Peptides against a protein of PDB entry 3PBP. Designs and how they scored, part 7

Target 1, 203 residues: chain A of PDB entry 3PBP
Amino acid sequence: LNEKDLNLILNKSLVMYESLDSTTDVIVKRNVIKQLQFVSKLHENWNSRFGKVDIQKEYRLAKVQGPFTINPFPGELYDYTATNIATILIDNGQNEIVCVSFDDGSLILLFKDLEMSMSWDVDNYVYNNSLVLIERVKLQREIKSLITLPEQLGKLYVISDNIIQQVNFMSWASTLSKCINESDLNPLAGLKFESKLEDIATI
Target 2, 203 residues: chain A of PDB entry 3PBP as posed
Amino acid sequence: LNEKDLNLILNKSLVMYESLDSTTDVIVKRNVIKQLQFVSKLHENWNSRFGKVDIQKEYRLAKVQGPFTINPFPGELYDYTATNIATILIDNGQNEIVCVSFDDGSLILLFKDLEMSMSWDVDNYVYNNSLVLIERVKLQREIKSLITLPEQLGKLYVISDNIIQQVNFMSWASTLSKSINESDLNPLAGLKFESKLEDIATI

## One batch from the design tools (peptide)

Design b1_p10_2_s2 (made by RFdiffusion4, then SolubleMPNN; from b1_p10_2, 3 letters changed)
Fold by OpenDDE base, seed 5:
Structure b1_p10_2_s2 (fold): chain B 203 residues (1-203), chain A 10 residues (1-10)
Amino acid sequence: as target 1 above (203 residues)
Amino acid sequence: SLGDKLLELV
C-alpha cells in the first residue's frame, strides 16, 4: 500500500458513495457508506514515513465479497466445474483480469466493469457483482494450477500434467487498461479478444 | 530461465 494506491481507493469509494440515491437498497447504502468511512479513516491515519496505517478492529471484520455472476456465461460450461481462480494485473494502476479454469480445460477471462464495496455487515453481499466475460480459451488439458508473476503483466501461466503454458492477453488488455484509465470505451470497438498461447516448459 | 523458475513452483 502506498499513497497513490490509497488515493485511488478513496476516489473509487467517493464515486460509489455519490452514486447512492433514494432508490438504492438500504443494505447497499450501508455497505457503501462504511466503505467510504473505512477508506477515509485510512487516508486520515496514513503514515507516509512507514507506509503504514492502523486499521480498527471493526473494519478488519469485513466479510467475503460475492457471490459473483458471469455475463454472458457460456452454456457449455454449465455442465462443468470450476477448478482454479487467479487475478492478473494488466497495468500498474491496479486493473486486473479475473481468470477461472474449468475441468473441461477451459479458461475464462473476466473483467469487473463495476465498482463493488467490501461486505461489511452481511454475508453474500450482492451489488454490482457481475463479471464480464471477455474471452474463453480452450486448452483441452486438465488444469492443475494457475500461476501469475507480478512483474509479468497480462500473463497467466497454466500448469497441466506435462506442460507449462503461457496465456498472454496483453494484445487486448493494454487497450482495455487504457479504456478504464481514460474512461473511454471507443478503443474497444473492433478489438479482437484473442490471447496468445505459448508452451514454456515441459514437466 | 523463466521456465526453470516456473518449474520450481510445480
Scores: peptide ipSAE 0.134, ipTM 0.828, DockQ to the pose 0.020
Fold by OpenDDE base, seed 3:
Formats: structure tokens, sequence, C-alpha cells
Structure b1_p10_2_s2 (fold): chain B 203 residues (1-203), chain A 10 residues (1-10)
């Protein structure tokens, strides 16, 4: 956490607050307001010299986010179990892809298209909880683990019994990053969401 | 190598 990050989350929290209206659910209003209050206090209490933020006890009781939905969900995966999850940075602006593996050897690459607040009062807080399916990669292997390297944007390493494979999605993730940062979705039109698979090492 | 680094993480 740094000053830049605090400014970013403050701005995001303000945008969420400004989106509230008379039709917004009370639970959503409460969570968004509490988040704005929390982030505002963090920003006010930020000591840049020491990289320190004072957190009041009332805000230490935040709950787990979720559940999430995947849209569209591949129908064939209903019979399979999710095994691993990873988040992969696609730029230096903290945009990320979520990857989930399944026991059929599938990887799904997901994007969080809507801004979320933390859950403050309730468990299973459900607001802006959708994930967009971008790509499904079928490895046809038992996936043991997922590894990401912070210095390697748009790359996921998949570990199976005898091999480490790289999934490289920068072919489309660079365009996605640009679209997010410029608030222009036009470059996504006709973009092929196809990642490259490469063998890296045998185990 | 990258492979070695990844193997260390397994």
Amino acid sequence: as target 1 above (203 residues)
Amino acid sequence: SLGDKLLELV
C-alpha cells in the first residue's frame, strides 16, 4: 500500500458512492458508505514518511467478498470441480485477470468488469459480483498448481505432474489494458481471445 | 533459468 494506491481506492470509492440512489438496496448503501469512510480515514491518516496507516478497530472486521458469478459459464464445467485460482497482472495500473482451473484440465480466464466494495456488515455480500469469461484453455492434464510472477505481465504458469507450461495472454490483454485505461472499448471489437501455450520445463 | 526458478516454487 502506497499513497498512489490510496488515492486510487479513494477515487473508486467516491465513484461508487456517487452511483447510489433512492433505488439502491440498503445493504449496498451501507457497504459503499462504510468503504468510503474507511478509505477516507486511511487517506487522512497516511504517513508517507513511514509508509504507515492507522486502522481503527471498527474497520478491522471486514468480511470475505463473494460469492462470484461467471458469465457465461461453460455448461460442460458444471460437472467439474474448481481446483486452483490465481490473479495475473496485465499492466502496471493493477488491472488483472482472474484464472480458475478445473479438474478436467480446463483453465478459464476471467475479467472483473464492475467495481466492488469490501464487505463490512454481511457475509456473502452480493453486489457487482459478476466475472466475464474471456477464454477457456483446455490443457487435458491434471493441474496441480498455478504460479504467477509479478515481473511477468499476462503470463500464467501451470504445473502438472511432469511439466510446467506457460499460458501467455498478452496478445489480447495488452488491448484490454488499453481499453480500461482509456475508457474506450472499441479496440475489443473483433479481438481474438486466444492465449499461447508453451512448454517451459519438465519436472 | 526461468525453469529453475519455477521448480523452486513447486
Scores: peptide ipSAE 0.142, ipTM 0.833, DockQ to the pose 0.020
Fold by OpenDDE base, seed 2:
Structure b1_p10_2_s2 (fold): chain B 203 residues (1-203), chain A 10 residues (1-10)
Amino acid sequence: as target 1 above (203 residues)
Amino acid sequence: SLGDKLLELV
């Protein structure tokens, strides 16, 4: 965490707070307010010399986020079990794709389209817990593990029994990153969400 | 190579 990242989190927390209105659920209001309070205190206590912050004990009691929903969920996967999860950076601004593998050899690439606060008061905080299905990649292999490399934006490495394969989704993820950063979704119209699969190494 | 690096992780 650096000062730039902290400012980004603060700005996000402010935007979330500003989105609150009279119709917003009380649980949501409380969580968003606590989020903003936490980040504001974090910013106040920021020690730039050491890159350290003292976090008050009350905020160390943050709860687990989720559960999450996948929309639309592929009907074919209802009978299958998720095996691995990975997050893949698509830019230097902390935009990420979530990847989940299944025991049928499928990969689903997911995007969190809505901003979600930390869970502070309640378990299973479910506000803005939707993930958008972008792409399903069928590998027809048993997926043992998922590997990401921080220097390799928009790339996922899939390990199976005898092969390492690369899933490269930068063809669409670069556009998605731009849309997020510019707050303009127009470039997504007509975008083909098709990743490239390449064999990298035999095991 | 990238392949070698990945093989070291497996």
Scores: peptide ipSAE 0.142, ipTM 0.833, DockQ to the pose 0.020
Fold by OpenDDE base, seed 1:
Formats: sequence, C-alpha cells, structure tokens
Structure b1_p10_2_s2 (fold): chain B 203 residues (1-203), chain A 10 residues (1-10)
Amino acid sequence: as target 1 above (203 residues)
Amino acid sequence: SLGDKLLELV
C-alpha cells in the first residue's frame, strides 16, 4: 500500500458513501459508513516517510467479503464444480479479470463492475457482490491449474494433464481497460468478447 | 522458452 493506492481507496469509499440515500438498506448504510470511517482514519494516520499506518483494533475484526454471484450464470455449469480461480491484470492501473475453471473444462472470465466495501457490521455482507460474465471458454480438458505471469497482461495459462494452453483476451481487454479508465463505455458497443486459445507446450 | 518457464511453475 502506498499513498496513491490509499487515495484511490479513499475516493472509492467516498463515492460509495455519496451513493447512499433514504432507500438504501440499513446494513449497506452501516457497512459503507464504517468503510469510509476506516479509510479516513487510515489516511489521517498514514506516515509516508515509513510507509506505515496505525490501524485501530476494532477495524481488525472485518469479516470476509462475499459470497459473490455470477451474472448471468451459465445454466450448464449448475451441474459442475468450480476447480480453480485466478486474477489476471489487464493494465498497469490494476484493472483485473477474474477467471474460474470448472470440472467440465470450462473457463469463465468475469469482471467486477461495482465496488464492494469490506464487511464491518455483519457476516455474509453481499452488497455489490455481482460479477459480470464476459466470456465462457470451453477447453474440453481437465484443468489442473491456472497460471498468470505478472509481465503478461491479459494472458492466462491453463495446465491440463498433457498440455499448457494460453488464453489471450487482450483483443477485448484492451478496450475494456480503456473504457474503465476513461469512464466511457461506447467503445464496448459491437466488441466481440472472444479470446484466443493457443497451445504453448506439451507436458 | 516460455514453455520451460511455465513447466517450472507446475
């Protein structure tokens, strides 16, 4: 965590707070308020010289985020089990795609379109917990592991019993990154969310 | 090769 990251988190927490209204659920209000209070105190206590911050004990009791939902969830995958998860950077601004594999050999590529606070008040805090399904890639292989390389944006390596395959989604992820960073969704119109699959090595 | 690097991670 650096000062830039802290400012980003503060801005995100402020935007969430400003979105609260009379119709917002009480649990959401409490969590968003606690989030902003935490981040504000964190920012006030930030020591840039040492890269340190004092965190009050009460905020160390934050709960695990989730569960998450996938929207839309592919109906065919209800009968299958998720096996692996990976997060793949699509730019140097820390925009990420979440990938989940299933035991049918499917990969789903997911995007978190909404910001979610930590759970500060209750267990199972689920506000803004939806992930958007971007693409389903069918490998028709038993997926053993998922590997990402930090220097390779928008690339996922899938390891099966006998082969390493690359999933390259930069054909659309570069446009998505631009849309996020510029706050303009127009370039997504007519974009094909189709990743390239390539064999890299035999095992 | 890239393949060799990936094999080291398995």
Scores: peptide ipSAE 0.141, ipTM 0.833, DockQ to the pose 0.020

## One batch from the design tools (peptide)

Design b1_p11_1 (made by RFdiffusion4)
Fold by OpenDDE base, seed 3:
Structure b1_p11_1 (fold): chain B 203 residues (1-203), chain A 11 residues (1-11)
Amino acid sequence: as target 1 above (203 residues)
Amino acid sequence: HIKDAVENKIN
């Protein structure tokens, strides 16, 4: 954790707080407020020289988040099992794509549209837990592992029994990143969500 | 929302 990351988390928490209104559920309000309070206190107690933050005892009682949903979930995958998960950065601002592999050889690329607070009060706190399906890539191979490289934005390496393949989704992820950062969805119009698959090496 | 835009594109 660095100062830049902390500022980003603070900004996200502020945005969540600002989204609250009179119609928001009381439990949600409580969690978002606690989230903002926590992050604000972290920011106040940040020691940039040592990269340390003091966490007050009251905030050490965070609970498990989830479950999560995928929307829409591909009907074809209901009979298959998820095998691997990876998170891939698409920019330097910590926007991320979540990738899940299945035992049918499919990869699904997912985006978290809404911010989620930590669970502070209720077990199994469920709010803003939906992931958006962006793309399904069918490899028709047994996927053993997923690898990402921090220096390579928008790239996923898929390892199977005899081959390493690269999935490059920057063709659309760069536009998505821009939309997120600028809060403008107009550039998504006409965008094709099609990743490029390339063989990298034989194993 | 980005969700709506993406869903509309995929569908």
Scores: peptide ipSAE 0.008, ipTM 0.364, DockQ to the pose 0.141
Fold by OpenDDE base, seed 2:
Structure b1_p11_1 (fold): chain B 203 residues (1-203), chain A 11 residues (1-11)
Amino acid sequence: as target 1 above (203 residues)
Amino acid sequence: HIKDAVENKIN
């Protein structure tokens, strides 16, 4: 964690707080407020020299995030089992794609379009727990592992029995990144969400 | 580790 990241988290937490109103669920309000309080305290206690923060014991009671939903979930995948998960950066601003593989050889590329706070007081906190399906890539092979390289944005390496394949989704991810960063979704209209699949090496 | 092997082949 660095100061820039902390500032980003603080800003996100502030935006979430500002979105609260009288119609917001009480559980959501509590979690968002707790999130902001936590991040604010972190910011106050930040030691830039050591990159350390003292965390009060009360905030160590954070709960596991989830469950999550995928929308739309491909109907044909109900009969299959998820095998691997990976997160891939699409820019230097920490925007990420979530990738899940299935035992039918499918990869689904997912995006979290809504901000989510940490879960503090409630088990199975489910506010803004939806992931958007962007693309399904069918490899039609057993997927053993998913590998991402930090220096290679928008690329996922898929390890199968005897082959390494690259899934490159920068064709659309660059536009997505721009849309997120500029808070303008217009460029997504008409965008083709089709990743490039390439054989990299045999193993 | 598989990751290291992949990195060595790709980079």
Scores: peptide ipSAE 0.010, ipTM 0.508, DockQ to the pose 0.021
Fold by OpenDDE base, seed 5:
Structure b1_p11_1 (fold): chain B 203 residues (1-203), chain A 11 residues (1-11)
Amino acid sequence: as target 1 above (203 residues)
Amino acid sequence: HIKDAVENKIN
């Protein structure tokens, strides 16, 4: 954690707080408020020299986030089990794609389009927990592992028994990144979310 | 590690 990251988290927490209204669920309000309090306290007590803060006990008792939902969820995948998960950076910022593989050989590429706070008071805190389905890639192979290389943005390597394949989604991810960073969704109109699949090596 | 193996094949 650095000062820049802390500022970003603070800004996000403030935006979340400002989005609260009379219709917001009480649990959501509590978590968002607690989030803001936590981050504000961190910011206030930030020691840039050591990159550390004294965290009060109550904030150290944060709980696990989730579960998450996928929207829309492909109906065909109800009969299959998720096997691997990976996150892939699409820019040098913090924008990333979540990839989940299934035992039918499918890959789903997902994006977290809503900001979510940490879970503070309750288990299984559920708010803004949806992941947007961007693309489903059907490999029709048994996926053994997913590999990402930090220096290769928007690329996922899929390892099967006999082949290594690259999924390159920068064709659309670059546009998505731009849209997010510039807060302009217009370029997404008409964008085709089709990744390039390439065989890299035979195993 | 599998990562190393993959990297070696990719390069």
Scores: peptide ipSAE 0.010, ipTM 0.496, DockQ to the pose 0.020
Fold by OpenDDE base, seed 1:
Parts: structure tokens; C-alpha cells; sequence
Structure b1_p11_1 (fold): chain B 203 residues (1-203), chain A 11 residues (1-11)
């Protein structure tokens, strides 16, 4: 954690707070307010020299986020089981894609388009928990593992019994990154979300 | 390790 990251989190927390209105659920309001209070206190107590912050006991009791939903969920995958999960950076910032593999050989590429607060007071806090399905890639192989390399943006390596394949989604992820960073979704219009598959090695 | 194998083949 650095000061830049902390400022980003603070700004996100402020945006969430400002989005609250009279129709917002009381539990959500309470949680968002608690989130903002937490981040604000962190910012006030930030020691840049040591890169540390003292966290009050009450905030150390934050709970696990989730469950998450996938929208839309491919109907065909209802009969299959998720096997692996990985996160892939698409830029040198903080934008990332979530990838989930299934036992039918499918990969789904997901994006979280809504900001989520931490869960403070309520178990299984659920708000802005939807992941957007961007692409389904069908490999028709038993997927053993998923590997990502930090220096390889927008690339996922899929390991099967006898082959390593690369899934490269920078064709659309570069545009997505730009849209996020510039807060302009117009370039996504007409964009094809099709990743490139390449055999890397036989094993 | 599989990760090492991947890295070696990619580079």
C-alpha cells in the first residue's frame, strides 16, 4: 500500500458515499458510511516514511466479501463445475480481469464494473457483487491450472495434460483499460470481445 | 515447476 493507492481508495469510497440516497437500503448506507470512515482515518494516520497505518481494532474485524454473481451466466455452464480462478492485469494500474475455468474446458473472462465496499457489520454483505461476463473461451480440454505473469499484460496461460496455451485478450483489453482510465465507454461500441488462442508448448 | 516451464518457453 502506498499513498497513491490510499488516495484512490478514498476517492472510490467518497463516490460510493455520494451515491447514497433516500431509497438506499439502511444496511448498505451503514456499510458505505463505515467504509468511508475507515478509509478517511487511514488517510489521516498515514505515515509516508514507513508506509504504515495504525488500524483501530473495530476495523480489523472486517468480514469476507461475497458471494459474487456472474451476469449473464452462460446457461450451458449450469451443469458444470468451476475448477480454477485467476486475476490478470490489463494495464500498469489496477485494472484487472477475473478468469474462471470450468470442467467442460471453458474459460470465462469477467470484469467487475461496480465498486464494492468491504463488509463491516453484516455477515455475507452483498452489494455491487455482480461480475460482468465479457467472453467465454471454449478450449475443449481438461484445464489443470491457470498461470499469469505480471509482466505479461492481458495474457493467461492455460495448462492441460500435454499442452500450454496462451489466451491473449489484449485486442479488447487495451481498449477497455483506456475506457476505464478516461471514463469514456464510447470506444467499446462495436468492439469485438474475442481473445486469441496460441499453442505455446507441448509438455 | 510448471510455472518455471511456462516462463522458460515464453521467454
Amino acid sequence: as target 1 above (203 residues)
Amino acid sequence: HIKDAVENKIN
Scores: peptide ipSAE 0.011, ipTM 0.509, DockQ to the pose 0.020

Design b1_p11_1_s1 (made by RFdiffusion4, then SolubleMPNN; from b1_p11_1, 5 letters changed)
Fold by OpenDDE base, seed 1:
Structure b1_p11_1_s1 (fold): chain B 203 residues (1-203), chain A 11 residues (1-11)
Amino acid sequence: as target 1 above (203 residues)
Amino acid sequence: NLIKAVENKIK
């Protein structure tokens, strides 16, 4: 955690707070307010010299986020089980794609389009928990593991029994990154969300 | 280390 990251979190928390209205659920209001209070206190107590913040005990009791939903969920995958999960950076900021593999050999590439607050006051807090399905890649292999390399943006390595394959989605992820950073989604219109598959090595 | 093994094969 650095000062830049802390400022980003504070700004996100402020935006969430400002989005609250009279129709917002009371539980959501409480969690968003609690998060803003937490981040504000962190910012006030930030020691830039040591990169240190003291966190009060009450805020260290935050609960696990989730569950998440995938929209739309491919109907065929209801009969299959998720096996692996990975997060892939698409830029040098904080924009990420979530990848989930299934035992049918499918990979789904997902994007979190909404900011979700931490769970502070309640168990199983569910708000802004949707993930958008961008692409389904069918490998028709038993996927053993997913590997990402931090220096390789928009690339996922899939390990099977006898092969390592690369999934490269920078063809569309570069545009997505730009859209997010510029707060303009228009360039996504007509964009083909098709990743490139390449055999890297035999095992 | 599987990660290192993969990294070595990818390079």
Scores: peptide ipSAE 0.028, ipTM 0.707, DockQ to the pose 0.020
Fold by OpenDDE base, seed 2:
Structure b1_p11_1_s1 (fold): chain B 203 residues (1-203), chain A 11 residues (1-11)
Amino acid sequence: as target 1 above (203 residues)
Amino acid sequence: NLIKAVENKIK
């Protein structure tokens, strides 16, 4: 964690707080408020020299995020089991794609379009728990592992029994990154969400 | 070990 990251988290927490109104669910209000309080305290106690911060015990009781939903979920994947998960950076601003592999050889590329806070008070906090399906890539092979490299934006390496393949989705992820950063999703209209698959090595 | 090997091969 660095100061820049902390500022980003603070800004996100503030935006979430500002989105609250009289119609917002009480559980959501409490959770968002607690997050803002937590991040604010972190910011106040930030030691830039050591990159450290003291966290009060009460905030160490954060719960696991989820469950999540995928929209739309491919109907045929109900018969298959998820095998691997990875997150891939698409820019230096911490925008990410979530990738899940299935035992049919499919990869689904997912985006979290709604900001979700950490769960502070309740188990199974599900507010803004949806992931948007962007693309399904069918490899038709057993996927053993998913590898990402932090210096390679928008690239996923898929390891199978006999081959390493690269999935490159920067053809659309660059536009997505721009849309997120500019808060304008219009450029995504008509964009083809088709990643490039390349064989990297035989193993 | 396999992950590191793959990373080294891809880099």
Scores: peptide ipSAE 0.024, ipTM 0.690, DockQ to the pose 0.021
Fold by OpenDDE base, seed 4:
Structure b1_p11_1_s1 (fold): chain B 203 residues (1-203), chain A 11 residues (1-11)
Amino acid sequence: as target 1 above (203 residues)
Amino acid sequence: NLIKAVENKIK
């Protein structure tokens, strides 16, 4: 965690807070407010010299986020089990793709289109918990691990028993990043969400 | 460490 990350979290929390209105559910309001309070205090107590933050006890009792939904979920994958999860940075602004692997050798690439606060008061806090399916990549291999490198944007390394494969989705992720950062969805029109698969090394 | 081994192969 660094100052840049902290500022980003603060900004996200502020945006969430500002989105609250009279129609917002009380549970949502409470969680978003608590989120903002937490991040604000975190920011206030940030020691940039040491990269340390003092966290009060009340905020160390956060509950598990989720559950999340995937939309649309590939019907075929109901018969299979998720095996790995990874997040991949697509830009220097910390936009991310979520990847989930399945035991059929499928990878699903997901986008979190809405920000969700941490859960503080209730179990299974559900708000802005939707993930958008962008692409399904069928590797037809037993996926052992997913590896990401922070310096390599839009790249996922898939490890099987005998091979390392690279999934490169920057062909579309660069456009997605632009859309997010500019708040303009127009560039997504006609975009093909097809990642490139390449064999990198034999294990 | 498997991660290090992978990283070394990727780099």
Scores: peptide ipSAE 0.023, ipTM 0.690, DockQ to the pose 0.021
Fold by OpenDDE base, seed 3:
Structure b1_p11_1_s1 (fold): chain B 203 residues (1-203), chain A 11 residues (1-11)
Amino acid sequence: as target 1 above (203 residues)
Amino acid sequence: NLIKAVENKIK
């Protein structure tokens, strides 16, 4: 955590707060307000020299986030089991794609389209818990692990028994990043969500 | 570590 990250979190929390209106559920309002209060206090108490903050006692009682949903969930995958998960940065502003592998050799690339606050008051707080399915990549291999390199944006390395494969999704993720950062979805129109798969090495 | 070995091979 650094000052830049903290500012980003604060901005996200502000956006969530600003999205509240008279029709928003009271529990949601309370939770989002607490989120903003928490992040604001973190920002106020930030010591840049040591990279530390003081967290007040009430905020240390946060609950577990989730569950999450995937929309749409591929019908074929209902009979299969998820095996690995990874997050891949697509820019330097902490926008990321979530990848989940399945035991059929599929990878699903997911995007969190809505901001989700921490759960403060209630167990199993569920709001803005949706992940959008962007792409399904079928490898037809037993996936052992998923690896990312921080210096390589939009690249996922898939480890199987005998091969390392790279999934490169920057062909569309660069546009997605731009859309997020500029708050303009127009460039997504007609965008092809097809990642490039390449064999990297035998292991 | 296998991850580091893979990283080194990829670079």
Scores: peptide ipSAE 0.024, ipTM 0.699, DockQ to the pose 0.021

Design b1_p11_1_s2 (made by RFdiffusion4, then SolubleMPNN; from b1_p11_1, 7 letters changed)
Fold by OpenDDE base, seed 5:
Structure b1_p11_1_s2 (fold): chain B 203 residues (1-203), chain A 11 residues (1-11)
Amino acid sequence: as target 1 above (203 residues)
Amino acid sequence: NLIEAVKRKIS
């Protein structure tokens, strides 16, 4: 992702926002606003975080999937800026979780699947570029970088000032993967979306 | 690179 592409995404989000009027459904309004806010936060932080993320991967994601809405979006994150984005494979079938970090130390784990999104929350409006919030992990520290290892499915390494932490979400991601691949959402019933956090090393 | 650095720390 480069500055030009990010600007394009921002502009698209702005156009969507400007299309809102008094007759627009409230849910749609919220989603469009959330999208704009999300993209704006990424844009604001882009220069400061340049080179700290897998730019090539983010470019691919943004080009294909962006701009994004997040459902639901944690309201408290409106006060904070998105700092990093990463994608993590959860299987060998190209299913991925999108992770976005914020400067409050939060990680949000997201998945883009419209069909599943509707199944999870039938009351939510779903955009073509909507991401479903699966989990929010609060680290309560400054997140400097997100690292993924291709050989480690469902694991995200978070680099802070003093430690490297592993977020392992395979406890639920394995089930999610199965649901997606088999087009059967039944196993999601009662599934707990709780990742395991582990300190890996001091730095 | 950063990935290798992380790998070293994890190992």
Scores: peptide ipSAE 0.029, ipTM 0.701, DockQ to the pose 0.021
Fold by OpenDDE base, seed 4:
Structure b1_p11_1_s2 (fold): chain B 203 residues (1-203), chain A 11 residues (1-11)
Amino acid sequence: as target 1 above (203 residues)
Amino acid sequence: NLIEAVKRKIS
């Protein structure tokens, strides 16, 4: 099921890429390319990581609402491969952060900006099915798995060979949640998107 | 089960 859904996303991304022409909007081109890059990198390593984490929800979401674009995509990560994906609840209203890990030890925290985009100024570009880069966390470890617990909001557990680390992003996610739920972006002004990293256990 | 192992470590 997982592989099938990922293949579907990849195929859709490829089709979108192939549909680009000289008349296509530059922003759309950029986003489609970023999407394809993301999905391709994820696909390269996905099968080797299958069964290590529960990604059922993410696949269903991607199948129904995807494919997604990422804006901006960190240029440095074009040289690396995506390894894992997870969704993390940030409130009881079902707002979620999407996290993707890379084989350089990076985590990117992403937000589906559909609801947020509705709150933007009229002059702002609105892009459906986009993921906004919120934060890049550099763990400098080989990430084996991502674990989320539904009872623990805004927390991601990163599993490596010898350690479990917790990424806690509630310092900013609580504000983000408020902004989404209230359709008011003002509280984001001056907000620092810096998650807390803590070693939880040795394994 | 990895999830259970994680839960044990963080509980």
Scores: peptide ipSAE 0.028, ipTM 0.696, DockQ to the pose 0.021
Fold by OpenDDE base, seed 1:
Structure b1_p11_1_s2 (fold): chain B 203 residues (1-203), chain A 11 residues (1-11)
Amino acid sequence: as target 1 above (203 residues)
Amino acid sequence: NLIEAVKRKIS
């Protein structure tokens, strides 16, 4: 992570924050705000001489440990277990959203962001691939499986005991794709990160 | 095949 990358992450977080409105889900709002707070603190604590950031303990706890970090991680999901993972193409240029399901019936939609460098000691650096939380969808069902169809961009099919549901996030993912491809984040301003949930079929 | 089953259900 370098200063330029950190600025980019900050800008992304700001754009997401600015996209919030009265209709945005409370959970999404909370997560976006927390993300912005986290990134802002990262920026504040940035030391360009060493290319490191000292992260406060409270924000360090707001991530999932492992090969990939999820930021921010919804606090209530700490009590639940991840059950499925899927990667969904949002364009033909290999831009992707990562989805993780939990045993509370939640889906989190994630975007692969820049690699993050964290430091707790001057000579101790940890590089983690970060996943940015975009949206949490509560399905109130036991999720058995996640299915993606390569020919259907920005769509995730969730299989439960008696129903197949479609999560369609192209309402925002199309804009995200454009932003990535054009290296312009401006179109994300005012964008609602709300996926459409539809019952497709009974099983 | 689960994928095919899903495809059949959603088509």
Scores: peptide ipSAE 0.032, ipTM 0.704, DockQ to the pose 0.021
Fold by OpenDDE base, seed 2:
Structure b1_p11_1_s2 (fold): chain B 203 residues (1-203), chain A 11 residues (1-11)
Amino acid sequence: as target 1 above (203 residues)
Amino acid sequence: NLIEAVKRKIS
């Protein structure tokens, strides 16, 4: 964690707080408020020299995020089992794609379109828990592992028994990144969400 | 390990 990242988290927390109104669920309000309080305290206590902060014990009780939903979920994948998960950066601003592999050889590329806070008080906090399906890539092979490299944006390496393949989705992810950063989703209209698959090496 | 080996190869 660095100061820039902390500022980003603070800004996100502020935006979430500002979105609250009288109609917002009480559980959501409490959770968002606690997050803002936590991040604000972190910011106040930030030691830039050592890149660390002291965290009060009460905020160490954060819960695991989830469960999540995938929208739309491919109907045919109900018969298959998820095998691997990876997150891939699409820009230097920490926008990410989530990838899940299945035992039928499918990869689904997912995006978190709604901001979600950490869960503080409630078990199984599920506010804004949806992931949007962007693309399904069918490899028709057993996927053993998913590898990402931080210096290679929008690239996923898929390891199978005999081959390493690269999934490159920067053809659309660059546009997605721009849309997110500019808060304008219009450029996504008509965009073809088709990643490029390339054989990298035989193993 | 295998992961590191793969990373070296694809880098």
Scores: peptide ipSAE 0.026, ipTM 0.711, DockQ to the pose 0.021

